# Ledger of designs, part 54: peptides against a protein of PDB entry 6GMG

Target 1, 331 residues: chain A of PDB entry 6GMG
Amino acid sequence: DSDDRVTPPAEPLDRMPDPYRPSYGRAETVVNNYIRKWQQVYSHRDGRKQQMTEEQREWLSYGCVGVTWVNSGQYPTNRLAFASFDEDRFKNELKNGRPRSGETRAEFEGRVAKESFDEEKGFQRAREVASVMNRALENAHDESAYLDNLKKELANGNDALRNEDARSPFYSALRNTPSFKERNGGNHDPSRMKAVIYSKHFWSGQDRSSSADKRKYGDPDAFRPAPGTGLVDMSRDRNIPRSPTSPGEGFVNFDYGWFGAQTEADADKTVWTHGNHYHAPNGSLGAMHVYESKFRNWSEGYSDFDRGAYVITFIPKSWNTAPDKVKQGWP

## One batch from the design tools (peptide)

Design b1_p18_2_s3 (made by RFdiffusion4, then SolubleMPNN; from b1_p18_2, 11 letters changed)
Fold by OpenDDE base, seed 2:
Structure b1_p18_2_s3 (fold): chain B 331 residues (1-331), chain A 18 residues (1-18)
Amino acid sequence: as target 1 above (331 residues)
Amino acid sequence: SYSAEEAQLINDYERAAA
């Protein structure tokens, strides 16, 4: 019950974090200690450390989505999402493969679809697009200039995104970013903004009008990326969790991982920050914990989810929530 | 792979659904 959610208390700006602990290959700490790290490392505005505000602490308290929320400055809209899907593999396995022992046809199809997604290629695509966007932003002082630059970049690379509609999330994402319009943010100047990336794991079988089997085992046709662009239509993602396959079983609605704008070329060495659940120190769930995972651990996901998307949004360059390098854990 | 129970993952559904 979300009613047990509590906003973590303020931490003194000069308070240093306690050491993180290892947890299943990740660095783990309690949310209050993450706030301490955040203030020391990520809080900088125009080079000056900031105490995490009450509003930001409240955002953070929502769990994994809170980590992305506080670092991106807005609740995730997930409109500009990318993934990679091997259609040939999917078709071949469906045609020539067989369900495992005890596996239903629906379960088989759902599993094959899940396995046909490539998280690394999806991440790579998002990074590629973010790079293009950043080049387009760099010397653009109004939105028109940004869009022109973007189109030119895409044309030069023969990227299918050049054919997207002007109203597409791809082209409208910047103008729809609140921090872009803020006086102390972008101030309507694209060159003051940079593209950042986060990831969302979620369930494909969210259509309530579909079969129970799809809700339990996945919808193999849902949330596939468009060929060429890699764009995923996220409009049908309503944060509905997987349906239980047995009595008493429950699944989580989503998982978010914050990447930001790390420049590490090796995907396996990138760090993803995420939370386990909303902060409920006085409830059954307990205090929220924050995890810093390498890509392997993040991309592995959980059985709760059969889809992964890599989403691009924007933050002001004056923010330090998306540094070039992220160090796992503390110190 | 881990389940929600194994990973202690429970996110705020109510906020997300709003």
Scores: peptide ipSAE 0.033, ipTM 0.662, DockQ to the pose 0.254
Fold by OpenDDE base, seed 3:
Structure b1_p18_2_s3 (fold): chain B 331 residues (1-331), chain A 18 residues (1-18)
Amino acid sequence: as target 1 above (331 residues)
Amino acid sequence: SYSAEEAQLINDYERAAA
């Protein structure tokens, strides 16, 4: 419950942003200033700047998820998620490693599992798949053509995704994207859409029927990617935060980072946009801040989370919320 | 799927991480 959440006021379309400030290697600004930047840089529809609507400002006000929400055009469903997990490393560390001083066995296993995920490889897998999808979209003017193209691309690359069921999020993602069906969006034309990526950090130990240790220290077996495809079953992610390990301790339920469709090949140079919390300028949390972080800063995450997923969705090509290049901060 | 309540549950992760 966030009764003190406030929708940021409208910003004049021609107002330039104030300079961002550095914060732990990332660029930081207050939400209203991000709106100014967004209107100048990301707001374009068919090449024309747009003032962020009240609805969009309302979405944005929800915090980190709001950044992804306003830029993707829909609340994240997280259905098409990818990650990379090193099973051999995990097994080896469990076998040959040992708990740190004061670390419980459950804590050790949870930590080892967390460390066995490779954020960079997970991100690269998502980018690889997004690239395949974009090729399939490029010359397809109906969904059937898109799906045929997609299957051909996967076959050519001998990609395990070719074996996914037709009802899989992989194949249904486009048709389930509202902007694809909108007249001013895709208008049911796949070639008017492009694949984009965002990331979610969350807690693995969300099963209330599992042990308390798993809820506190992580479930080593939860939310692992399927071999070959890299797909993560996100159906059990219910935005449940990590359980406290000590009295008074509390954890956040999730974090979202917006990447879009940057073409920078070096993962370390990619920029991720995210928020700290819902906008509560008159509340204890204060005004929402928006961060633009490099991949290293984003992928590091927080102790609140032991899983990172990279999710593919779609936006109309006419939107500029996912440009090829993203400049960190302002100016 | 989402609810407004779920979206409002996000807190200040910077504060938590500090």
Scores: peptide ipSAE 0.026, ipTM 0.674, DockQ to the pose 0.112
Fold by OpenDDE base, seed 5:
Structure b1_p18_2_s3 (fold): chain B 331 residues (1-331), chain A 18 residues (1-18)
Amino acid sequence: as target 1 above (331 residues)
Amino acid sequence: SYSAEEAQLINDYERAAA
């Protein structure tokens, strides 16, 4: 319940951020201070610093998803999602492994499935695809040209994505991006857009018609990437948290991390921006805090989640919400 | 407007990192 969610107040455009504080390997600050940093670093449109609007501040107040929201310009649809799953590991472990002491069969299978996902490979796949898309966008001045370029790139790389249907989220993602169609955004010109990446952690056991065990311990068959493409069908993700396994236990519905378009080749050195909860300074949860984490601290996730996806969307190149270099913390 | 389900509930990163 987010009834006590509050929109952070406006920050003066030229107000400099206070220093971030270290928090277990992350850089942490209160949301208001992140707004200050955002205005100084990420707010630029066509090279001009902008004050975060009330609408943007409201988006941000939604928590971790708000960070992705304000930087991507739209609430995440998660339609173009990638992951990596080791099917051989999964099968072998199920066949040759056994539940731990006190672990049920369902719990065992759920755990094995979770452990069969590789966050780093999933991220790498998304970056690979984003790179292909960016090449396809570069000199395309209409969608047809973009799609032709994209197909050519995929064919050259013998990428299985070339076999996707024209209506697939892969091919339709650009046209379905609001900022692509905006006059001050892409203005229907693909070359004015760039691919960006964010990540979502969530729970696999969301099917209400499935067994209670799957809801408690995970659905081993849910949200697996398609072989070859790495695409994950996210249509069944409804932000349903893990079911409690004991009285009083509760789990978070999701976690979002914003990566953008960093060019750092070493995944471990990439910075992920995320929030801890929706902003409720006058409520029990308190003020929202924003974290800037290295990949290790982001990708490790929590017991609340057994799936991770890396999602591609698009923003105008004129936005500076996805710079090639992200500096952790402040100053 | 977006529903409560579309907002992050709470994630204690300090707890998880400890």
Scores: peptide ipSAE 0.138, ipTM 0.796, DockQ to the pose 0.088; fails the geometry check
Fold by OpenDDE base, seed 4:
Structure b1_p18_2_s3 (fold): chain B 331 residues (1-331), chain A 18 residues (1-18)
Amino acid sequence: as target 1 above (331 residues)
Amino acid sequence: SYSAEEAQLINDYERAAA
């Protein structure tokens, strides 16, 4: 019940976090303690620590999406999303595979589709594109220069993204970023911005006009990346959860994980920050907890979701919410 | 993989906004 949501109180700027605890291979802590860590590590603007504002604490209180929200500076729009899908594997498994004992055809097809997505390759594609964007940003002092640089970079790499429409999320992402326009942010100077990445887990079977089986077990054809670009059309993602397969069963609408701009080349060593639920310290759900997971833990996802997308957005370089190196847990 | 019940994942922002 959203009525139980509470904004965490302010934490003193210089208060050090308590140690995180292990949880299923992750580093875990209560949201109040994450705020303490955030202020010590991620809060810096132009090298100066900042207390998390009331607005930021309110954003954070919404759970996993709140972590991405507070670090990216905006509620996720998910417009510039990437994934990797193995079409050959999918076709082969459908043709040569069989449903497991007790598994319906719809369950089988949904499962095979889910398994045909490669989270690591999807993540790698997003990182590749982010790198290209960062090169385009580096010496561009207006949007026109940025777009010109971007097209040149894509042409040099023979990247299919060069053929995207000028109005596509790919080319419009920077201009649609609020912090780009802020005086203390990008100030309309692309060279002051950098590309960052977060991930969203969600359900494919969201079409209410489709069969009940697709809503319960997944839509094998939904939210596939475009060949060549890896872009996922997220326009049909309306945060509709998986339909129950049995009485009393319920599923969550989405999960978000924050990566930022880590430079670690080994995907398995990257750290993803996410939350479990909205902050309800006086409710049945209890206090929100924040998790710092390695990629393996994050990419495993939950049965609530059969799709994972890796999304690119932008933040000012003056922010430290996306540092080159992220340390898991505390100390 | 964990279920919603096991992980106790609940994100209500969009539900609240609707």
Scores: peptide ipSAE 0.034, ipTM 0.678, DockQ to the pose 0.300

Design b1_p18_2_s4 (made by RFdiffusion4, then SolubleMPNN; from b1_p18_2, 12 letters changed)
Fold by OpenDDE base, seed 5:
Structure b1_p18_2_s4 (fold): chain B 331 residues (1-331), chain A 18 residues (1-18)
Amino acid sequence: as target 1 above (331 residues)
Amino acid sequence: SLTAEQAELVNKAGLEAL
């Protein structure tokens, strides 16, 4: 239970990390050692290293979401989410495919839907949009200028996002970012902000009014991206885990991976930072571990999840939590 | 400290073992 959660102690600002441990193509370390790395590499505000504050350590202690939380500066709202879904593949597999031996129809449909999502294309869409947003931010000194720039960029690219409502999370995301309004953050100046990306894995079958089969095997129709925009309506994501299919089976509610603003063009070489669970060094779960995974390791996910979303938010450019290059592990 | 509501919105299992 979350009652066993402990806030990791402070680490001296000058303490260097211990070497990370390789694990299934990932680099892995205990949370306290990640704090050391974070202070050396990611903590910078206006070029100056910072000790991770108690508040930040507390955020981090919440596990996978904590990694995204501490680096983005806010608890994930997941409002501006993107994915890619191959409708033709889905329809074709439903029509021409058949359940595996022992697989129910609902299980088959859920699996086919899961397999019809493309994590890489979803990620690429988010990167594309983040790039457009960053161009719109670059010379905009007020929100109006940012929005005008954004609309122009979208029009130039003939992007369907240009048709979104002005109240859409797409257009409201910046003004709804706390760090944008902070004096030491954006200070209401869009040009001081940059778009960043994180990913969430979650379960589609969250509707309690739906069939038990959908809750067990997935809802094939849930959390699909809108055609043209790639936007996913995340309003129905309530962090409800997959329902057990057998006695004693349990699933995790979500996973979060932090990408930030890496410039690596090859998706497969990008590094995703995530945690295994909340920090419970004296509990049954044990100490929190932080993983730095390549995209293939991140996007593989777990059977706990059948959806992946790539979410855009914003951080001040003065923060170094989303550097252009992320090195996996230590040293 | 974080609110009780926020505490409910955390991953509660070890993903590394899955």
Scores: peptide ipSAE 0.033, ipTM 0.754, DockQ to the pose 0.083
Fold by OpenDDE base, seed 4:
Structure b1_p18_2_s4 (fold): chain B 331 residues (1-331), chain A 18 residues (1-18)
Amino acid sequence: as target 1 above (331 residues)
Amino acid sequence: SLTAEQAELVNKAGLEAL
């Protein structure tokens, strides 16, 4: 019950975190201890350590989305989402593959579609685009300069994103970022901003007008990336969970993982920060835990989800919520 | 502050048990 959500209390600014504990190849801690780590490592604004505000603690208390929210400075809009889908694999497996024993045709098609997404390539695409954006930002002191730089970069790379409409979320993302407009943020100076990445896991079968089978087993045609660009139309993502396939079964609506702007070239060595659920220390769910996972652990996902998207947003360079290197756990 | 409806939409539950 969402009514059990509690905002974690403030932590003293100088309180050091307790050691994280290993959990299934991840580093795990309770939310209050993550706040301590966040204050020591990620809280810096213009090089100054900050206490996590009540508002930020409230955002964080929402669970996995809260981790992305507090670090990005805004609730995820998911407008610049990327993925990679192997159409040939999908077609070939549908043609030549067979349902497993006891697997329905709908289950088979849903599974094959899920397996046709390449998380590593999707992540790589987002990193590629973020890199292009960062180059476009670097010396741009107004939005016009940024957009011109971006178009030039895309043209030089023969990137299909160059053909996106000027009103596309791709081109409008920066101007629509609140922190870009803030005096203590970007102050309308693109060169003060950087592109950052987070990931969302969600269910494809969200269309209430579709078949029950699609809602239960996935919609093979939903949330595919556009060819060439890798852009995913997220407009139909309404945070609707997978429909139960058996009585008493329930699924989670989404998962969010924060990557930020790590420079580690090896995807497998990148760290993804996420929460298990909203903070309910006195409720049935208990206290929120924060996990720092390697990419393999993140990208593996859960049966609750058959789609992953890698989303680009922006934060001020003065924020330390997206450092070049993220250390897993504490110390 | 988020409305109750919005809060329900943003709440994640129970992934550690999966």
Scores: peptide ipSAE 0.031, ipTM 0.721, DockQ to the pose 0.086
Fold by OpenDDE base, seed 2:
Structure b1_p18_2_s4 (fold): chain B 331 residues (1-331), chain A 18 residues (1-18)
Amino acid sequence: as target 1 above (331 residues)
Amino acid sequence: SLTAEQAELVNKAGLEAL
């Protein structure tokens, strides 16, 4: 029950975190200890450590989404999402493949669709676009200059994103970022902002008007990236979980992982920060835990989800929530 | 069924409450 959610208490600014614990190839800690790490490493505004505010602690307490929320400064809107889908693989497997023993046709199609997504290529696309955006942000002192720079960069790269509508999430993302407009944030100066990335795992079969099979096994046609751009229309993502396939089975609505702006070229060495559930230290769920996972561990996902999207948003350069290098665990 | 790892990392009840 969401009613047992508790906001973690404040941690002294100078309190060092306890060592993280290894957990299935990941680094794990309780949320309060993550707050301590966050204050030491990620809290900096204009080079000064900050205590995590009550508001930020409240955001964090919501679990996996809370980690992305506190680090991005806003609740995820998921408007600028990227993925990679191998259409040829999908078509060929549907045509030439066969359901496994005991697998229904719908289950087979859902599985084949899931397997036709390439998480690494999706992530690479998001990083590529974020890099283009960051170049466009450089030396742009108003939104018009940013947009002009962005169009030039896209034209030079012959990127299909150049053909997006001016109202597309791609072009509107900066202006729709609250921290861009804040006096202590971007102050309407694009050059004060940087692109950052997070990921969302979710279920494709969310259409209540669709077949029960799609809700149980996935909708093979849902949430595919547009050719050339890699953009995913996230408008139909309503945080609806997978439908049970057997009595007593239940699935989670989503998972979020924070990447930020790491410069590590090897995707497998990048660190993704995420939470397990909302903080309920006195409830049945217990305390929230925070995980720092390598890309392999993050991208593996769970059976609850058949889609992964890599989302771009923006934060002020003065924030240290998205450093160039993230160290897994503590110390 | 979720593995022990999955149950630990993705709590169904916790995420549904969001």
Scores: peptide ipSAE 0.024, ipTM 0.678, DockQ to the pose 0.157; fails the geometry check
Fold by OpenDDE base, seed 1:
Structure b1_p18_2_s4 (fold): chain B 331 residues (1-331), chain A 18 residues (1-18)
Amino acid sequence: as target 1 above (331 residues)
Amino acid sequence: SLTAEQAELVNKAGLEAL
């Protein structure tokens, strides 16, 4: 019950974290200890450490989305999302493949669709676009200059994103970022902002008007990236979980993983920060835990989800929530 | 303060237990 959620207490700014523990190939700690790490490593504003505010601790307490929320400075809107889908693989597997023993046709199609997404290519596409955006932000002192730079960069790369409408999430993402307009943030200066990435795992079969089979086993046609751009229309994502396939089965609505702006070229070496559930130290769920996972551990996801999207947003360069290098665990 | 809508948009179970 969400009523059991508690905001973690403040941690002294000088308190060092306790060591993280390994858990299934990732580093794990309790949320209070993550706050300590966050204050030492990620809290910096204009090069100065900050205590995590009560508001930020409240955001963090919401679980996996809370980790992305506190680090991005806003609740995720998921509007600028990328993925990669192998249509030829999908068609070939549907044509030549067969359901496994006991697998229904709907289960088979849902599974084949899930397996036709390439998480690494989806992530790579988001990184490419973020790099283009960062070049466009550089030396742009107003939004018009940013947009002009962005169009030029896209034209030089022959990127299909150049054909997107001016009102698309792609072009409107910066102006729709609250921290861009804040005096202590971007202050309406694009050159003070940088592109960052997070990921969302979610269920494709969210349409209540669709068949029960799509809700249980996935909608093979839902949330596919547009050819050429890799953009995913997220407008139909309403945080609806997978429908139970058996009595007593339940699924989670989403998972979020924070990447930020790591420069590690090898995707497998990148670190993704995420939480297990909302903080309920006195409830049945217990204390929130924070995980720092490698890309393979993150991208594997859970059976709760059949889609992974890689989302671009912006933060002020003065924030240290998205450093070039993330060290897994503590020390 | 969080809006009522935002308060509902959370993961309500432990992912590791699923």
Scores: peptide ipSAE 0.030, ipTM 0.718, DockQ to the pose 0.080

